# Peptides against a protein of PDB entry 5HDT, part 52

Target 1, 163 residues: chain A of PDB entry 5HDT
Amino acid sequence: MVVKTFMDMDQDSEEEKELYLNLALHLASDFFLKHPDKDVRLLVACCLADIFRIYAPEAPYTSPDKLKDIFMFITRQLKGLEDTKSPQFNRYFYLLENIAWVKSYNICFELEDSNEIFTQLYRTLFSVINNGHNQKVHMHMVDLMSSIICEGDTVSQELLDTV
Target 2, 163 residues: chain A of PDB entry 5HDT as posed
Amino acid sequence: MVVKTFMDMDQDSEEEKELYLNLALHLASDFFLKHPDKDVRLLVACCLADIFRIYAPEAPHTSPDKLKDIFMFITRQLKGLEDTKSPQFNRYFYLLENIAWVKSYNICFELEDSNEIFTQLYRTLFSVINNGHNQKVHMHMVDLMSSIICEGDTVSQELLDTV

## One batch from the design tools (peptide; made by RFdiffusion4, then SolubleMPNN)

Design b2_p15_6_s2 (from b2_p15_6, 7 letters changed)
Fold by OpenDDE base, seed 2:
Structure b2_p15_6_s2 (fold): chain B 163 residues (1-163), chain A 15 residues (1-15)
Amino acid sequence: as target 1 above (163 residues)
Amino acid sequence: KPVMVTGKKPERSLD
């Protein structure tokens, strides 16, 4: 199972990281990012989150455009956090926790379209945050947003106005 | 169903 493979992989497992590099690249293809099944897209997002974790602080995706597509994709998946009673909520929780902990979005600071990515992220998070979320979910959301604000010298006023 | 692991902490993170 692909999901389990990346989930269980250690960051210092250099041999495995190299072995599964092509799979990581394949998971970022339009086939998966635009998959018609919402649950499949969520699993893809979780895999991508683990890939960012495993290859941190670098990403195996060298194209800035591809990186933008991936983070916009992940941002869209985070919308699923809105329904705390969904059977898939724990997977959305997994996605949020990993992205927040790794600070994966910080890779976006090297992208020309970082402001667009961050703006969409903040809009998404504020649209889904609600009182049904437990404290840990709230903390992860705050951590994720705070990590970007800490690099605020590169953050536009438009983003600040969104917050 | 897929096993989900929460609370996994990486050795490295972006700062």
Scores: peptide ipSAE 0.046, ipTM 0.743, DockQ to the pose 0.086
Fold by OpenDDE base, seed 1:
Structure b2_p15_6_s2 (fold): chain B 163 residues (1-163), chain A 15 residues (1-15)
Amino acid sequence: as target 1 above (163 residues)
Amino acid sequence: KPVMVTGKKPERSLD
């Protein structure tokens, strides 16, 4: 399983990182990002999150446009956090925990469209937050949003209005 | 460059 391969991979596995680089690139293709199966898209998002973890503090994706597409894609998947009783909730939890801890979205500060990405992220997170979430889920959501505010020199008024 | 955390895997598994 491809997803498990990246999940189990260590950051210091340089040979493996090189070996699976092409796979990482292919996972960011439109074929996967626009896959019609919702569960497949979730798995792709989790895998992409692990890829960002493995290659941190860099990313194997060199195109700013591709990075934007990826993070917008991941943001869309986070909508699935709204249903805590979903059979797939644990995978959404995994996605959230990963990107929050790694601070993967911090890569977006170097993108021209960072404000759009962060705005959509915040809107999405606030839309899915509910009382059914346990403390850890809430913590990850808060940590994710706080990190972006803290490490950003300036935040757009639109983003501030969202918070 | 903004800080990214390295060295930790998620506590939860996918499966």
Scores: peptide ipSAE 0.247, ipTM 0.875, DockQ to the pose 0.757
Fold by OpenDDE base, seed 3:
Structure b2_p15_6_s2 (fold): chain B 163 residues (1-163), chain A 15 residues (1-15)
Amino acid sequence: as target 1 above (163 residues)
Amino acid sequence: KPVMVTGKKPERSLD
């Protein structure tokens, strides 16, 4: 299973990182990002999150447009955090925990469209956060948002007004 | 370059 391969991989596994580099690139193709199955898209998002973790602080994706597409894609998947009773919630939890801990979105500060990405992220998080979430989920959401504020040199007034 | 955290796997599993 491809998802398990990246999930179990360590950041210090240099030989494996090189071996699966092409697979990581293919997972970011439109075929997977625009897959018609919602569950498949969630698994792709989790895999992409692990790819960012494994290759941190760098990313195997060099195209700014591709990076934007990936993070907008991941942001769309986070909408699934809204339903805590979903059988897929554990995977949404995994996705949130990963990107919050790794601070994967920090790569976006080097992108021209970083403001759009962060705005959509904050809007999404505020739309799904509710009292049904446990303390760990809330903690990850706060960590994710606070990391961007602390690291960011330029944040739009629109984003500041949303916070 | 913005800071990214290294050296940890998620506590939760997809399985």
Scores: peptide ipSAE 0.252, ipTM 0.871, DockQ to the pose 0.783
Fold by OpenDDE base, seed 5:
Structure b2_p15_6_s2 (fold): chain B 163 residues (1-163), chain A 15 residues (1-15)
Amino acid sequence: as target 1 above (163 residues)
Amino acid sequence: KPVMVTGKKPERSLD
């Protein structure tokens, strides 16, 4: 299983990081990002989150446009957090915990369209947050948003209006 | 480069 390969990988495993670099690049292709199966897209998002964790602080993706596509893709998957009773909720929880803990979205500060990415992230999080979420889920959401605010030198008025 | 946390893994697993 490809997802387990990256999930179990350590950041200090340089040999494995080099070995699976091509696979990481392939997983960010349009074939996977635009896959018609929702469950597959969720697994892809989780795998991408692990890839960002493993290769932190540097992403293996060199194209700014590709990075934008990936984070917009991950943001779209976070909408699945809304249904706390979904059979796939634990995987959405995994995704949220990973990106919040690693601060993966901080890579986006180097992108020209960082404001768009962060705006969509905040809108998505506020749209799915509800009383059905446990304390840990809320904590991860807050941590994710706070890390961006603390790291950013400037915040757009649109983003401030969202917060 | 913006700060990212390294050497950390999520508490939860996919499976």
Scores: peptide ipSAE 0.210, ipTM 0.861, DockQ to the pose 0.742

Design b2_p15_6_s3 (from b2_p15_6, 7 letters changed)
Fold by OpenDDE base, seed 5:
Structure b2_p15_6_s3 (fold): chain B 163 residues (1-163), chain A 15 residues (1-15)
Amino acid sequence: as target 1 above (163 residues)
Amino acid sequence: KPVMRTGKKPKRFLD
């Protein structure tokens, strides 16, 4: 129900955005980020991606530590892209498509630990890329990585040399 | 609901 609520919400619904702000904040709590069920964590990640989409270009999360936790959490979920035959693959695809299109990771440039986050993201993507993925998946992966390279001044040269 | 199929270019985050 919560997943559908945020998934169906658009960016121009100002009254709804205000109404569900507290719910958005609650979804970023440790209770959800550390949920023991893998499928629940995926749904949480999709909700968080939608929250970033809805509130763009202003994320509702103000704590740098919380933002770091969220993006590290989302990055961990992207590992699920490795199994193209999983019943949940479509949701992993949704997650990837969303964050790539919205450029959610650009928020990380405001964080002191941006390099750590980007490094972990690239390592995760390269660990799953070319595992039977179609062209659309590859496109989103490339879009996600290239956006960070093009917009970032803080990406380490070591990481850039690897790309 | 794929994001790219909404028919509307979303507001996106900048660096």
Scores: peptide ipSAE 0.329, ipTM 0.801, DockQ to the pose 0.101
Fold by OpenDDE base, seed 4:
Structure b2_p15_6_s3 (fold): chain B 163 residues (1-163), chain A 15 residues (1-15)
Amino acid sequence: as target 1 above (163 residues)
Amino acid sequence: KPVMRTGKKPKRFLD
């Protein structure tokens, strides 16, 4: 199982990281990013989050356009956090926890369209935050947003208006 | 935490 493979992989598993690199690249293809099944897209997002974790601090994706697509894709999946009673909520939680802890969105500072990515992320997070979320969810959301603000040299006015 | 690793220094972006 692909999802379990990346989920269980350690950051220091050099041989496995090399072995599954092609799979990691394949998971970022349009086939998966534009998959019609919402649950599949969530699994893909979790895999991508794990890929960033495993290969940190170096993303295996070399194309800036591909990186933008990935983070915009992950951002769209985070809308699933809005329903705390969903059977898939635990997987959305995993996604949030992962990207917050790994600080994967910090990769976007090297991208030309970083402001667009961060703006969409913040808008998405604020749109799904509700009182049904426990403290851990709120903490991860805050950690994610705070990391970007702290590491960013400049923040767009649009992003500031969102915060 | 499921993602956090112990026993070694965790690698994160821009740490």
Scores: peptide ipSAE 0.322, ipTM 0.782, DockQ to the pose 0.096
Fold by OpenDDE base, seed 3:
Structure b2_p15_6_s3 (fold): chain B 163 residues (1-163), chain A 15 residues (1-15)
Amino acid sequence: as target 1 above (163 residues)
Amino acid sequence: KPVMRTGKKPKRFLD
């Protein structure tokens, strides 16, 4: 199982990281990012989050366009956090916890379209935040947003208006 | 498997 393989892999597993590098690259293909099944897209997002975790502090993806596509894709998946009673909520929580702790979105500071990515992220998070979320969910959302503000030199006025 | 409860402290981007 691909999902379990990346989820169970540690950052110091150098031989495994090399072994599964091609699989990591393949999972970021348009075939998976544009997969018609919503549950499959969520699993792909979790795998991508784990890939960023495993290969930190260097992402295996080198194309700026591909990185933008990945983070816009992950951002779209975070919409699923809105329904706390969804059978897939635990996977959405895993995705949120992972990207918040690993600070994966900090990769976007090297992209020309960073403001677009961050704006979409903040808009998405504020759209799904509700009183049904427990303290851990709120904490991860705050940590995710705070990390970007703390590391960024400049942010767009549109982003500032959403904060 | 929670990310923050691994045996080793994980490396982070721009940490």
Scores: peptide ipSAE 0.329, ipTM 0.792, DockQ to the pose 0.085
Fold by OpenDDE base, seed 1:
Formats: structure tokens, C-alpha cells, sequence
Structure b2_p15_6_s3 (fold): chain B 163 residues (1-163), chain A 15 residues (1-15)
């Protein structure tokens, strides 16, 4: 399974990283990002998060437009964190844990539309956060938001209004 | 429950 392949791969597997590079690029195609099945989109998001983890600190995606699409896509998937009772919640947790730990959104600082991406991320996180989330979920959300504020030279007024 | 299991400190973006 593709999801398991990337999930089990570590950062030092240079031969595997080269072998699966084309698959990584293919998973970022519009076919997968716009897939009609919500569960498939979640699996794609988890794969993309693992791809960023595996290739860190160098993302395999070089197109700024593609990177923007990916992070906007991942951000949209985080909406699924709202329903803590969903059978898919554990995968949403995995997605959140991964991107927070790896600091994958820091790639966006190199993009001209970083403000749009970060604003949408913060809006999404604050829209789904609730008392049903355990301490680990809250910690990952805080870590994710804090890393962006700490690493950014400037924070837009719109982003500040969201916080 | 899916959890990241790298076994070591991973490389991260803009550490």
C-alpha cells in the first residue's frame, strides 16, 4: 500500500527516496488533490505529509504553484479534525502530528502567497478546535501556529486578527 | 492510533 510505504520510510533511505520520487510527484497531481472521495483525499494528504517528512529539509516539489496547491489542500483536510468521533479521526491526528513536528509549512515562507496559506491555516485550526480534543491535539495545533509566528519576519494584520 | 515513529530526531524544515 502506498500510504504504508511512505509512512514506514525514514529520512535516510536514499535509494527508496529516489525510487519513489516519481510517485511522490504523481500524488501531488490535480487528479488526487481534487479526488471526489473525502477519505481518499485524507490518505493523499497523509502521504504528502510523509513525503515532506522523508525529504526534509528539501521538498521534492519545486514549483511554487504546486507547493501552494499542496498546502492549501492539506489545510482543507484539517477541517476533519472537528469530528473527534469520526472513524477517520486517527488519520487526521496523524496528519496534524506530522506537519507540526516536521514544520512542513515553513516551506511556505519561500512562496509569494505565504500570507494566504498561513491565514487559511489559522482560520481552519481555530474553526475546528474544541474541548473534545485531547491535550496532544491542542499541543500540536499550538506548536504548528507558534512555529510560523516565530520563524516569520512579519505577520499580517489579517493573521493577527485570526489569532 | 497512528503516531510518527522515526526512532530518532528527524530533520525538519527551518530548524
Amino acid sequence: as target 1 above (163 residues)
Amino acid sequence: KPVMRTGKKPKRFLD
Scores: peptide ipSAE 0.318, ipTM 0.785, DockQ to the pose 0.076

Design b2_p15_6_s4 (from b2_p15_6, 8 letters changed)
Fold by OpenDDE base, seed 1:
Structure b2_p15_6_s4 (fold): chain B 163 residues (1-163), chain A 15 residues (1-15)
Amino acid sequence: as target 1 above (163 residues)
Amino acid sequence: KPVMNTGKAPKRELE
């Protein structure tokens, strides 16, 4: 499975990173980002999160527009965190934990549309956060948001108003 | 360049 392939890959495995580069690029195609199956989109998001982890601090995607699409896509998937009783919740948790720990969204600081991305992220996180989430989920959400605020030289007032 | 963690992130079984 593709998911397991990237999960098991280490950052120092240069040969494997090169080998699976094309797969990483394909996973960011419109075919996968706009896949009609919600569960497939979640799997794609998890793979993309692992890709950012593996290739950190760089990204294999060279197009700013593509990077924007990816992070907007990942942000949309995070809405699935709202249902803690979902059978897919553990996979949503993995997505959140991964991107929070890796600080994957920090790549977006180099994008012209970073404010839009961060704004949507914050709005999404606050829309799904609830008392049903355990402490770890809350911690990852806070870590993700705090990292962006602390490491951003300039943050829009609109973003700050969401905090 | 923005700071990112470059170690091994926590991994969980997804299935």
Scores: peptide ipSAE 0.322, ipTM 0.837, DockQ to the pose 0.744
Fold by OpenDDE base, seed 2:
Structure b2_p15_6_s4 (fold): chain B 163 residues (1-163), chain A 15 residues (1-15)
Amino acid sequence: as target 1 above (163 residues)
Amino acid sequence: KPVMNTGKAPKRELE
């Protein structure tokens, strides 16, 4: 199971990180990012989140365009947080908690299109926030947005005005 | 379905 493999991997497992590097790269391919199955895309997003965790602070994806695609992809998956009664909600929660805890989106500050990514992230989060979410979900959403604001010297005023 | 573990041990964050 690929999902479990990355989920259980330690940041200090250098040998395993090297072993699964090619798999990590393949998971970011258009085949997976544009997979027609919504549940598969969610699993891919979770794997990518774990990959960012494992390889932190440096992602194995060196292309700025690829990184943008990945984070835009992850952002789109976060839309699934809107339905708290979904059978897949726990995986969406996992995705949110992971990227919030890891502060994965901080990688985007090195990207030319960081403002576009952050804007889309904030719009997505505010669109899915609802009273059905428990306190932990709200906390992770706030943590995720706050981590970006804390680095806000590189964040546009336009983005800040939307918050 | 695979069981998801939302509990994470303290790890190095991106900074």
Scores: peptide ipSAE 0.086, ipTM 0.746, DockQ to the pose 0.075
Fold by OpenDDE base, seed 3:
Structure b2_p15_6_s4 (fold): chain B 163 residues (1-163), chain A 15 residues (1-15)
Amino acid sequence: as target 1 above (163 residues)
Amino acid sequence: KPVMNTGKAPKRELE
């Protein structure tokens, strides 16, 4: 399965990185980003998160518009963290842990629309944060937000004032 | 659906 393939791949697996490069590019197509099935979109988001992990610090996606679409897509999936009792919560947790640890959103600092991306991310996180989440979830959310602030010479004052 | 391993850790952070 494609999901397991990227999940189990190491960052130092150079031969495998080259082998699955085209697959990584196809996973970012509109066919997958706009897939009608919510569970499929979550799996796609997890794969994309692993792709950023594997290819860090250089993502295989070169188009600024495509990168924006991907991160806006991942941000939308994080809304699923609101339901801790969902059968898919473990995958939402994986997505959060991955992007927080990898600091994958740091790629967005090179984009013209970085403020829009970060604003949507923070709005989404604050909308789903609740006392029902365990300490690990809270830690990853804080790590994700703080990493952007620490490197955010381009972060808008409006966003900083909401924190 | 495959079971996700949330213990998978990256070796490097994005710079």
Scores: peptide ipSAE 0.095, ipTM 0.744, DockQ to the pose 0.076
Fold by OpenDDE base, seed 4:
Structure b2_p15_6_s4 (fold): chain B 163 residues (1-163), chain A 15 residues (1-15)
Amino acid sequence: as target 1 above (163 residues)
Amino acid sequence: KPVMNTGKAPKRELE
């Protein structure tokens, strides 16, 4: 399974990183990002999160537009955290935990449209945050947002005021 | 370059 392959891969495994580079690039195609199945999109998001983890601090995607599309895509998937009773919640949790720990969104600071990405991220997170989430979910959400704020020399004051 | 964690992330099963 592709999902498991990236999940089990280490950052220091250079040979494997090179081997699966084309697969990583393929997963960012419109075919997957715009897949009609919501569960497939979630799995794609998890794979992309692992790809960012594996290739950190760089990303295999050279196109700024593609990176923007990916992070906007991941952001949209995070809305799934709103339903804590969903059978897919564990995968949403994995996605959140991964990107929070890796600080994947920090790649966006090099993008011209970083403010748009961060704005949508914060809006999404605050829209799904509720008291029904356990402490770990809250912690990861806070970690995700704070990691961006800590690098906020490039973050707009308006966005900072929203937080 | 942006600051990112380069260690081993916690692994959790998706299912």
Scores: peptide ipSAE 0.316, ipTM 0.828, DockQ to the pose 0.826

Design b2_p15_7_s1 (from b2_p15_7, 10 letters changed)
Fold by OpenDDE base, seed 1:
Structure b2_p15_7_s1 (fold): chain B 163 residues (1-163), chain A 15 residues (1-15)
Amino acid sequence: as target 1 above (163 residues)
Amino acid sequence: MSLEEKFPDDKTFSK
């Protein structure tokens, strides 16, 4: 229900955005981010990605620490892209496609720990990429990484070493 | 394409 609600929500509906603001904030709680069930964490990540899509270019999360936690959490979920034969692969693909298209990680440029977030993202993507991925997956990965490099003021040496 | 069309086997995206 929750996943479907955010997936179908139009970002132009300010009334609905206000109505579900509390739910959006609740989904970013440690209860969900540290949920023991891997499938639940994936669903949470997809919901969070949809929230960023809906509220773009802003985010309903005002705490820098919370934003960092969310993006580190989403990054960890992207590890699931490694197994292309998993029944949950389509949801991992959805997550990747969403964050790449929306450029959700660009919000992280406002965070003091942006370098850590981007470095971890790049490491994760390069660790899971394999020949089993189709062209669309590769394209989304490249788009996601390229957007950060092109729009960032500086690229750290650690990030360059990852590439 | 709708999400349902993209992932027909995933009921999560079905309306």
Scores: peptide ipSAE 0.025, ipTM 0.624, DockQ to the pose 0.054
Fold by OpenDDE base, seed 2:
Structure b2_p15_7_s1 (fold): chain B 163 residues (1-163), chain A 15 residues (1-15)
Amino acid sequence: as target 1 above (163 residues)
Amino acid sequence: MSLEEKFPDDKTFSK
């Protein structure tokens, strides 16, 4: 229910955005981010990605620490892209497609720990990319990384070493 | 259906 609600929500629906704001905030709680079930965490990640899409260009999460936690969490979920035969792969694909298209990670440029976030993202993407991925998956990964490089004014040596 | 196709008017994040 929650997943479908956010997936189908329009950015222009201000009433719905306000209505589900509390739900969006609760989805970023430790209860969900640290949920023991990996499928639940994936669903949470997809919902969070949709929330970023819906509330763009501003996120409903005002705390820099919370934003960092969320993107580190999403980054960890992207590890699931490695197994193309997983029954959940399509949902991992949705997550990738969403964050790549929306350029969700670009909000991290406002965070002091952006280099850490981007470093982890790049490490994760390079760790999961394989020959089983089709062209679209590869393109989304490239688009995601390229957007960050293009928008970034400066990058740390650590990030450069990762790339 | 891609996200772009589903939501062609969606806003993106930018620096």
Scores: peptide ipSAE 0.028, ipTM 0.667, DockQ to the pose 0.880
Fold by OpenDDE base, seed 3:
Structure b2_p15_7_s1 (fold): chain B 163 residues (1-163), chain A 15 residues (1-15)
Amino acid sequence: as target 1 above (163 residues)
Amino acid sequence: MSLEEKFPDDKTFSK
């Protein structure tokens, strides 16, 4: 199972990283990013988060446009955090925990449209955060946002208005 | 189990 393979893979498995590089690239194709099934898109997002973790600090995606598309895609999936009673909530939690711990969004600082990406991330997180979330979810959301603010040089007016 | 516990040798994208 592809999902399990990436979840269980660590960064010191160099031979496996090379073996699955092409698969990692294909998972970022429009076919998967625009897949009509919401559950499939969530699985793709989790796999992409794992790929960033595994290949850190160098992501296998070199195109700025592709990286933007991926992070905008991951951001859209985080909307699923709103319903804590969803049968897929554990996967949404996994996605949040992963990207917060790895600080995956930090690669976006090298992108021209970084402010747009961060603005959408903050808007999404503030739109889904609610009192039904436990302390761990809140902590990961705060850690994710704080890391970006602390390591960023400048932020857009739109981002400041959102926060 | 946290990601750090599961993957103790993982590195981040911190500057």
Scores: peptide ipSAE 0.014, ipTM 0.612, DockQ to the pose 0.876
Fold by OpenDDE base, seed 5:
Structure b2_p15_7_s1 (fold): chain B 163 residues (1-163), chain A 15 residues (1-15)
Amino acid sequence: as target 1 above (163 residues)
Amino acid sequence: MSLEEKFPDDKTFSK
């Protein structure tokens, strides 16, 4: 129910965005981010991606620590892209497509630990890229990485060495 | 349906 609610919500419904604000905050709790079921964590990641899409260019999460936790969590889920034959691959694709289109990670530039987040993202993507992925998957991966490089004011040497 | 097609006017976090 919650998954469908956020997936169907548009950015222009301010009243609904306000109504579901508490639900969005609750979804980022440790209960969901550390859920033992891998499929549940994937659904949570997709919901979080939808929340970022809905509330863009802002986010309902005001804590820098919470934002870091969320993006590190989403990054970990992207590892699931490695198995193109998984029945859940379409949801992993949805996650990738969403965060690439919305440029969700760009909010991390406001965080002190942005370099850590971006480095982990790049390492994760390069660990799964070219594992039987079609052109669309590659395009989204490239779009995600290039957007961060192009819009970043500073990039660590470690990240540059990874690219 | 791609996200781009579904949400062509979506705002992004792009600077």
Scores: peptide ipSAE 0.032, ipTM 0.692, DockQ to the pose 0.947

